Peptides against a protein of PDB entry 6DSZ. Designs and how they scored, part 329

Target 1, 361 residues: chain A of PDB entry 6DSZ
Amino acid sequence: NYVVTAQKPTAVNGCVTGHFTSAEDLNLLIAKNTRLEIYVVTAEGLRPVKEVGMYGKIAVMELFRPKGESKDLLFILTAKYNACILEYKQSGESIDIITRAHGNVQDRIGRPSETGIIGIIDPECRMIGLRLYDGLFKVIPLDRDNKELKAFNIRLEELHVIDVKFLYGCQAPTICFVYQDPQGRHVKTYEVSLREKEFNKGPWKQENVEAEASMVIAVPEPFGGAIIIGQESITYHNGDKYLAIAPPIIKQSTIVCHNRVDPNGSRYLLGDMEGRLFMLLLEKEEQMDGTVTLKDLRVELLGETSIAECLTYLDNGVVFVGSRLGDSQLVKLNVDSNEQGSYVVAMETFTNLGPIVDMCV

## One batch from the design tools (peptide; made by RFdiffusion4, then SolubleMPNN)

Design b2_p28_8_s2 (from b2_p28_8, 14 letters changed)
Fold by OpenDDE base, seed 1:
Structure b2_p28_8_s2 (fold): chain B 361 residues (1-361), chain A 28 residues (1-28)
Amino acid sequence: as target 1 above (361 residues)
Amino acid sequence: SEKEEEEKKRREEELKKKLEELFEEEKK
C-alpha cells in the first residue's frame, strides 16, 4: 500500500500582500491552485500561520478593507465561480478562517471570456466587479451584514475586454478597461450605478491605444487615472493628462504582471515573460495650486528573477516573486547594483515541483 | 480570413441577441 502522499501544489498562480491576520501584521497570501497559504512577514522571513484548502482552483484573490474593519478581508473566486469573503480570526492559539459571505456567480447564459476570469474590488469597497463572460459585467454589492453574495449583471457593449480595474478617487464606482473591436484596442471608462444597475458614461476614454495593450493599472491619488501597458508602450491617462513612453527595453519581452510599491502610486514593479524585473516610476510635478500631476514616466531594469506569474512588494525592498513556470523567490532590491548591474538578490527560493498531475490513483 | 471575420461577427451578433433576451427576461 504505497500511500502516495499527495504532493502539495508548488506552482503559484496568485499572491497578495496586506493586513489579513491583524491590523499590525504584514501578510503574504499565496494561491497555489486549490491551496491558500498565509504567512506573516517578519524580519527573519516568512512565518507560516495557516494553510487553507479551497474547493476549486483560485482564480481571483484580493484583499480589501471595508469601512469600519480593523483588518483586511479576503475575496476569493474559484474557477468554478464560487465566491467567498474570508476573515482571519484568532482566539488564543486557535486560528480560524471564517467565511463571512459566499455565493456562486455562474451564469447559465454567457460566453466565457478568452482572457479568463477578472475580479476587481472598488477601492472604496462599494462593490466587487467580475468579468466572467463576454458582454457582461457582474457586480457584487458589498454589504456588511450580507452572508449571501448576491450579484447582478450589467450589459457591456464591449464584448472583448482585455483587462479592467476600478479607478481611485471617483464619486461613483468607475471602471477603466482595455477592449478590442474591429478597429483596434481602446480604453474606456464607465461609472457603475448600483441603483439603476447600469453603466453611466465615465470621465474619459482613449481610442486607438497600442494594438497589444494588455494591462490596466489603476493609479491612486494624488495622480489618479490609469496606466496602460502594451508590448511597446506604457501610457498614462487621467482625463486631463496623457503621457506615453516607448522604452526599447520592454519590447524584448511581454510584461505579464505588475505590483504597486508605493501607496501613492509613485512606483510599480513590472515582470516580463523572461523573468526580467522592472521598476516603473511616476515622476510628480507639484502645481502652484498644490495639485500633483504626472511629469514623466520612467522604466528601470532592476534585474532577473524567476518568471513571475505575480509580484508582491512586502517591505524594506523585499519582493515575493510568485512563479508558475519556475521556482518562486524572495528577492531583495538593493540601492546599489552588483558587478553585473543587477539590483536584485535572491534571498530564498521555493522549489516548484511542477503541476500536480491529479493521478487519480 | 474574411470568412473567419464574418463567422466571428455572426457569433458576436448571436451573442448580442442572447444577451438582449436575457436582459429582457431579467426586466420582467
Scores: peptide ipSAE 0.276, ipTM 0.822, DockQ to the pose 0.010
Fold by OpenDDE base, seed 4:
Structure b2_p28_8_s2 (fold): chain B 361 residues (1-361), chain A 28 residues (1-28)
Amino acid sequence: as target 1 above (361 residues)
Amino acid sequence: SEKEEEEKKRREEELKKKLEELFEEEKK
């Protein structure tokens, strides 16, 4: 009997950082196909805490903290449309991952979107939004007492959504999305009415963005608004202010992932298809009334890493580079560049053994 | 090709119709 020890998946398809194990612990959560790995970030490195097997490939993994929760909860959606909200509980040495809520969010009607599953959480934890199918936006209201995740659909007139996020600082939950129509790519906003189960007109729109606009980044307060990442340009819009940059350095390869470094949205990591790591900087202008406005956008090349599927800033300049195609890495961002002009130093490398081909023997 | 665009448009119109039917049923 050859016990083929099924090799654990090593390709990373998602990562998130937050306070999942406790309010005080900084965690790194890594999705590797059907596996969730939970680490505590320490001064000495990553300490493994728990591995969890999921009933399907993880498609969405997001941390969120509802009002009155001491620590973050984890939303997971699988590629088979099983949704759950998970909580970490520890009692002495006993570690348990409990399901606070679950549900299946599959629709019988709808075309699965070519750009895959998008899951987003309102920054105020009012709802989860899901783009699963063309022409539909699914809403899961977040209620503390609901053990069953109930969802409803809102019709999207825009059939080809490229990316979508919830905006920050909105009185009502507001989505911002890039969509494509026969005239090109555009950005639009909608307010989501939980009561009426419909979209209301959002605060702003931007028609005719770059043809290859692919990502939306919601910017926290005080700036608010969104960043739109294209192949050639990076744009910012908040309804009142528009800024665009076209740094030549980003034209060489498509930006494929991002992560916010600063809680106030002053800096973002960007990763491209060549494994280049960039810092996007939002330059502040303080007004006389104490309001902060965006003065300018700047992109700096930090260095090279493995090709990132996902990025997450941990602490003290340490970044986890989650790679699907290559080895995942812990890298350190230095203040000073090396002789080659790189600010990136690899600290640890996690070998990617490739996709687990389920050899059904 | 012009045929691919026409086929895409037809599929989008069919999808819109199915979505309309879905939301008309949910409103009853």
Scores: peptide ipSAE 0.281, ipTM 0.822, DockQ to the pose 0.010
Fold by OpenDDE base, seed 2:
Structure b2_p28_8_s2 (fold): chain B 361 residues (1-361), chain A 28 residues (1-28)
Amino acid sequence: as target 1 above (361 residues)
Amino acid sequence: SEKEEEEKKRREEELKKKLEELFEEEKK
């Protein structure tokens, strides 16, 4: 009897930051297949708080704070379409992860999307949106007292959605998405009506974006709108202003992840398939009426890290680099470059032992 | 290939039909 000590998964497939354990604590949550690791971010580094086994591979992991909650709740969706909302509860030394709500959101009819599961939360916490299947957008209303996650589908005419986000500052929940049709890739917006369970026309669209446009970033107010990241270009659109840049440096490798640095959306980290770390900067212009508009976009190379599956800016220039293919890292962003022109210094490295091969015995 | 595009188109038409049937049943 070879007791194969099942090595814990080390490959990171998602990470998020927020205030999950308390209103005051900054947390890092790391998804490693079926494992959720919860850390408190301290001046001394990452303090482990809890490890949680999930009933399946984590496909979506998002923190959100409904109105009247003192701390963030955690939405998890598994690859088997089990959804839950989790709450951290501590009573003295006893730490419990409470399931506030759960449900299975699998449909009997639908083609699973080739780009996998996408889960998004409205910034105002009105709903969760799920792109699970081609031609469907699933909505989970966020009601305070519902222990059972109920979902409904809205028909999506665009069968090949690449990425989707909820926009900020919208009276109604509004999605922005990149989709592909025979004519190319496009960006469209829809308002989501919870009452009518349908899409209404969104505020804007952009036809014929870059052929390799792959990511949508929703930009907070005061800018609003979205950033669309391609292989060769980065574009901004908010329904009024359009701006595009094509920095040659991003063409060398595909950008695969992003994370917002500033709450106002003035800076974003970008990671590519070669482990290059970039800063995307939104330059503001203040209008005479006091409105803030985007003046320009700029990309700066910060340095090199492990190939990021996910990035999380923590605090004080510290970034967690979650890697699936390599070692995860805690890195420091410096103001001044080193002799090699890098602004990145590795602080800690977390060894990746590779994929757990489930040896079917 | 033309055959792969035709097969893709057929699958998309079949999907659209299934989606239409699904939403027609939900409206009744």
Scores: peptide ipSAE 0.261, ipTM 0.812, DockQ to the pose 0.010
Fold by OpenDDE base, seed 3:
Structure b2_p28_8_s2 (fold): chain B 361 residues (1-361), chain A 28 residues (1-28)
Amino acid sequence: as target 1 above (361 residues)
Amino acid sequence: SEKEEEEKKRREEELKKKLEELFEEEKK
């Protein structure tokens, strides 16, 4: 009897940081296929709190804090379109993950998008948006008392959405997305009407972005707008201001993940397919009226890590590098470079034993 | 190629039709 010790999944396919266990705790949540690992970030490192088995591969994992919640809630969508909102509850030594809401958001008819499942949450927690299928945008309204996640679809004219985010600072929930048509890639915005279940014209659009524009980063206030990351360029647009940079250093490898470092959106980590870690910096200009505008964008090479599937800034220059292909890492960002010019120091490495082939029995 | 464009167009038309069918089902 070979007890095939079912190796726990080690490949990371998602990570998020927030305050899930309490308002005070900083948590790292790691998705490893069907497994959710919850850590508390401490001065000594990552303290494991709980592991949760999910009823499917985690496709989306996002923390959000509805108005009146003391801590973050967790939205999870599985690859089988099971959606849930989870809450951490501790009662003495008893730790429970409570399902506040759940639902299946699978459509009977739809072409699954080639770029996979995208799940986004409105910064004001009005809705969850899902790009599951080409030509559809699914909306889950966020109502406090709703135990059943009800969704509806809005038709997208743009059949080939590459990436989508909710924008910050919008009166109505507003999405910004990169899409491809026969003329190239473009950026568009739509307002989402919950009442009418339709899209309204968004505040801005940018036609003919870089052909390999692949990611949208929603920038919080005071800047607002979005960053569009391509193969060769990084662009910013907020409706009033456009800025583009084409730093030669990013041409060498495709940027595949990002994470916001500062709550105000002044800095972002970028990871590429070679495991290079960059800092994207937004330089501010303060106007005489007290408005803050983007002055410039800069990209700095920090160093090399494992190839990131996901990045998350923890605290004090510590970054979790979630890797699917390699070992995940805790890395420290230093102010000063080492002798090799790297600002990155590996603190801890988490061995990746490879993808657990889900034996579909 | 022209054939690839025609095939792409056909796939888009088929998708649009399926989307219309979906919205008709969701309205019931």
Scores: peptide ipSAE 0.279, ipTM 0.824, DockQ to the pose 0.010

Design b2_p28_8_s3 (from b2_p28_8, 14 letters changed)
Fold by OpenDDE base, seed 4:
Structure b2_p28_8_s3 (fold): chain B 361 residues (1-361), chain A 28 residues (1-28)
Amino acid sequence: as target 1 above (361 residues)
Amino acid sequence: AEEERRKEEEERERLKRVLEELYKEEAE
């Protein structure tokens, strides 16, 4: 009997940071296929707290804090369309991961989207949105008293959604998405009516964006709006202001992931397919009325890392680089560059043993 | 060439300030 000790998955397919274990703890949560790893970020590094096996590959992992919660809850969607909301509870030395709500959100009808599963949470925690199938947007209303995650679909006229996010600062939940049609790629917004279970016209649209526009970043207040990342350009739009940059440095490799550094959305980390790490900077302009507007966008090369599947800014210039293709890293951003002009120093490297090929024996 | 070097230096100083801010907000 060869007890093949099933090697634990090492390839990272998602990571998030927040306050999951407590209101005070900063956590790093790492998705490795069916495995969720929970760490506390400390001055000494990552302290492992718990590992959780999930009933399927984690496809979506998002932290959110409903109004009146002291700490973040975790939404997980698996590749088999099992959804759950998890809560961390600790009583002395006893650690429990409680399922607050669960449900299966699979539809019997629909074409699974070729670009995979997208899951997003409204910043005001009114709903979860899911792009699972072409031409459908699934909504899970968030209700504290509901242990069963119920979902409904809204039809999207736009069949080929590339990326979608909820916008910040909207009276109604509002999505912003990049889609492709025969005329090219475009950005559109919709308001989501929970009551009527329909889309209303959103605040703005931008037709004919860059042909390779691939990512939407929702920008928090005070800026609001969204950043659209392309192959050659980065654009900002909030309905009133449009700004575009085309820094030559981003043309060399496709940006594939991003992470917000600060709550106000002034800084983002960007990772590309070559493992280059960038800082995207939103330059502020304060108006006489105290409103903050975007003055300019800037991209700065910080250095090189493993090819990021996901990035998470932690604390004190420390960034977790979750890699699927290479070794994951904990890196530090230095204030001063080295002789090569790099601001990045690897602190720790987590060996990726490759994809667990499910050897169906 | 001198104006370009000055711009690059100003950009580096701006980036430095941005990176320094990452460490200050956590000390309060």
Scores: peptide ipSAE 0.322, ipTM 0.794, DockQ to the pose 0.717
Fold by OpenDDE base, seed 1:
Structure b2_p28_8_s3 (fold): chain B 361 residues (1-361), chain A 28 residues (1-28)
Amino acid sequence: as target 1 above (361 residues)
Amino acid sequence: AEEERRKEEEERERLKRVLEELYKEEAE
């Protein structure tokens, strides 16, 4: 009787940082297929707290803090369209992951999008948005008292959405998305009406963006707006300000992930398909009226890591590099470069043993 | 060449300042 100890998944397919265990604790949450690993970030490194089986591949994992919550809640969507909102509860040494709400958000009719599942949360926690199927945007209203996650669909005229985010600082929940039509790729915004269950015209649009525009980053206030990342260019738009850069260094490999470093959206980490780690910088200009506007964008090469599927800035210049294709890493960003011009030092490496081949034994 | 060097040095100093800010916010 060979007890084949089922090898735990090691490939990372998502990671998030926030305050999940408490208001004070900084947590790293790692999705490894069907497993959720929860760590506390400490000065000594990552302290494991809990591992949770999700009974399905994690497709979306996002932390959010509704008004009046002391700590973050976790939204998870599985590849089988099971949605849940999780809360961490600790009572002495007993640790429980509580399901506050759950639901299945699968539609009987719809073409699954070729770009996969996208899940986003409104920064004001009014709703969750899901792009699951072409031509549909699914909305889950966030209600504190509802244990059942109910969703409705809004028809999206744009059939080929590449990426979508909720914008910050909007009176109504507002999405910004890159879409493709026969004329190319474009950026558009919509306001989401919960009452009418429809889209209203958003504050801005940008037609004919870069042909390979692939990612939207929602920028917090005071800048607001969004960053659009392509193969050759990075653009900013907030309705009033448009700025584009085309740094030659990003043409070498496709940027595939990003993470915000600063709460104000002044800095972002970018990872490409070659494992290069970049810092995207938003340079501010303070206007005479005290408004902050974007002056310029810059991209700086920090160094090389494993190919990131996801990035999370922790603290003290420490970054978690979640890798699906290689070993995940905890890396340190140094102020001074090494002799090779790298600002990145690997602190810890987490061996990726590859996909669990479901050997049905 | 000298103007290019100056720009490169200014960029390096800017990056240094940005990276230094990652460590300052935790000391307060």
Scores: peptide ipSAE 0.318, ipTM 0.793, DockQ to the pose 0.716; fails the geometry check
Fold by OpenDDE base, seed 3:
Structure b2_p28_8_s3 (fold): chain B 361 residues (1-361), chain A 28 residues (1-28)
Amino acid sequence: as target 1 above (361 residues)
Amino acid sequence: AEEERRKEEEERERLKRVLEELYKEEAE
């Protein structure tokens, strides 16, 4: 009897940081196919708290904090379109992951998008948005009393959405997305009406962005707006301010992931297909009226890591590099570079044994 | 060459300041 020790999945396909176990705890949550790993970030490193098996591959994993919640809730969507909202509950030594709400959000009709599942949460926790199918935007209203995640679709005229985010600081939930049409790639915004179940005109649009624009980063207040990352350029737009940079260093490899370092959105980590780690910097300009505007964008090369599928800044210059293709890493950002000009030091490496082929039995 | 070196040094000093800010929260 060869006990095939079912190797636990080691390839990381998502990671998020927040306060899931308590208001005070900083957590790292790691998605490894069907497995969710929950850690507490400590001065000594990552302390494992709980592992949770999901009924499918985790496609979306996002932390959010509805008004009146003391800690973050976790939204998960599986590749089979099972959605749930999870809460961590500890009672003495007993640790439970409670499903607050669940639902299947699969449509009977629709072409699954070639760019995969995108799930986003409104910063004000009014709704969850899902791009599952071409030409459809699915909305899950967030209601505290609703144990059943009900969704509705809004038709998108833009059939080829590349990436989408909810913007910050909008009176109504507002999405910003990159889409492709026969003329190229563009950025557009829509307000989402929960009442009318339709899109209204958003605050701004930007036609003819870079042809390889692939990512949208929603920037929190005071800046607001969005960053659009391409192959050759990084652009910022908030309706009033537009700024673009084309640093030669980013042309060498495609940026594939990002993570916000600080709540104010002044700094972001960027990872590319070569495992290069960058810092994107938003330089502020304070106006005489007390408004903060974007003065400039800068990109700084920090060093090299494993090829990131996801990045998350923890604290004190510590970054978790979630890798699908290589070993995941806990890395430290140093103030001074090493002899090779790198500011990155690997603290811990998590061996990736390769993709566990889900034996669909 | 000297102007390029000066620019590189200024960039390194800027990056250093940015990275130093990552460690400020432990001192309060």
Scores: peptide ipSAE 0.321, ipTM 0.794, DockQ to the pose 0.663
Fold by OpenDDE base, seed 5:
Structure b2_p28_8_s3 (fold): chain B 361 residues (1-361), chain A 28 residues (1-28)
Amino acid sequence: as target 1 above (361 residues)
Amino acid sequence: AEEERRKEEEERERLKRVLEELYKEEAE
């Protein structure tokens, strides 16, 4: 019996930053197939706290903070549609990851979407949204007292959703999504009624976006709205303001991941298929009435990293580059460029030993 | 050429300021 010591997976398929262990600790959470690694971000680097084995490949991993919680909770959805909400508890030296709620959200009928599983959380923590199947949007209402994750489906007329997010600053939970129809790609919004279990008309739509529009970024207040990332263009829309840029530099390689740097949504990291790291900048204009509007969008090339599957800004110009194809990295953003014009310096590299082929024996 | 260089320098200085902000927000 060769117990092949199953090598720990090293390929990163998700990462998130937040305050999971405490209100004060900054955490990096890394998904590596069925494993969740929890780190504390320190001035000295990443301190490992706990590894958690999950019963399936992690497909969605999102931190969220319900009203009245002092620290973030973790939502996980597996590729087998097992959902859970996890909480970190520490009692002295004893560390426990507790399941607050769980459920299986698989439908008996539905075509799994070709773009895979999308899981999103309303910024006000009213619900979780899941795009699992074409023509369906699954809603998990968030109730603090409910240990069983109950879900319902809303029919989505748009069968080919590319990406979806919840918007910020909405009275009702509002989704913004890119979808494709025979006429091209479009952006639409819907309000989600928990009471009626239906969609209501959202605040805005944008027809005929770029043909390769692939990502939606929900922008926090004061800007609100969303950023739509394509192959050739980046657009902003909030219902009142529209702005588009087409920087030639992004055309060279497809942007595949993003992460918000600032809580106010002024800066985002973008990673492309060549491992180029960009900063997307939202320039503010303060109006005479005290309203903040978007003046301009800019994209700046920071440098090159491993090809990111996921990016997360930590602190002090430190970025974690989670890579599936290459080595993951902890990188520092410098204020001044090097001689090659790069602002990126690798601080630490985490060797990727390649995909653990789950030999189904 | 001088105007392009000036624009590139202004952009670089703007990026520098943005990157400098990454280090300042921790002090409050």
Scores: peptide ipSAE 0.320, ipTM 0.795, DockQ to the pose 0.724

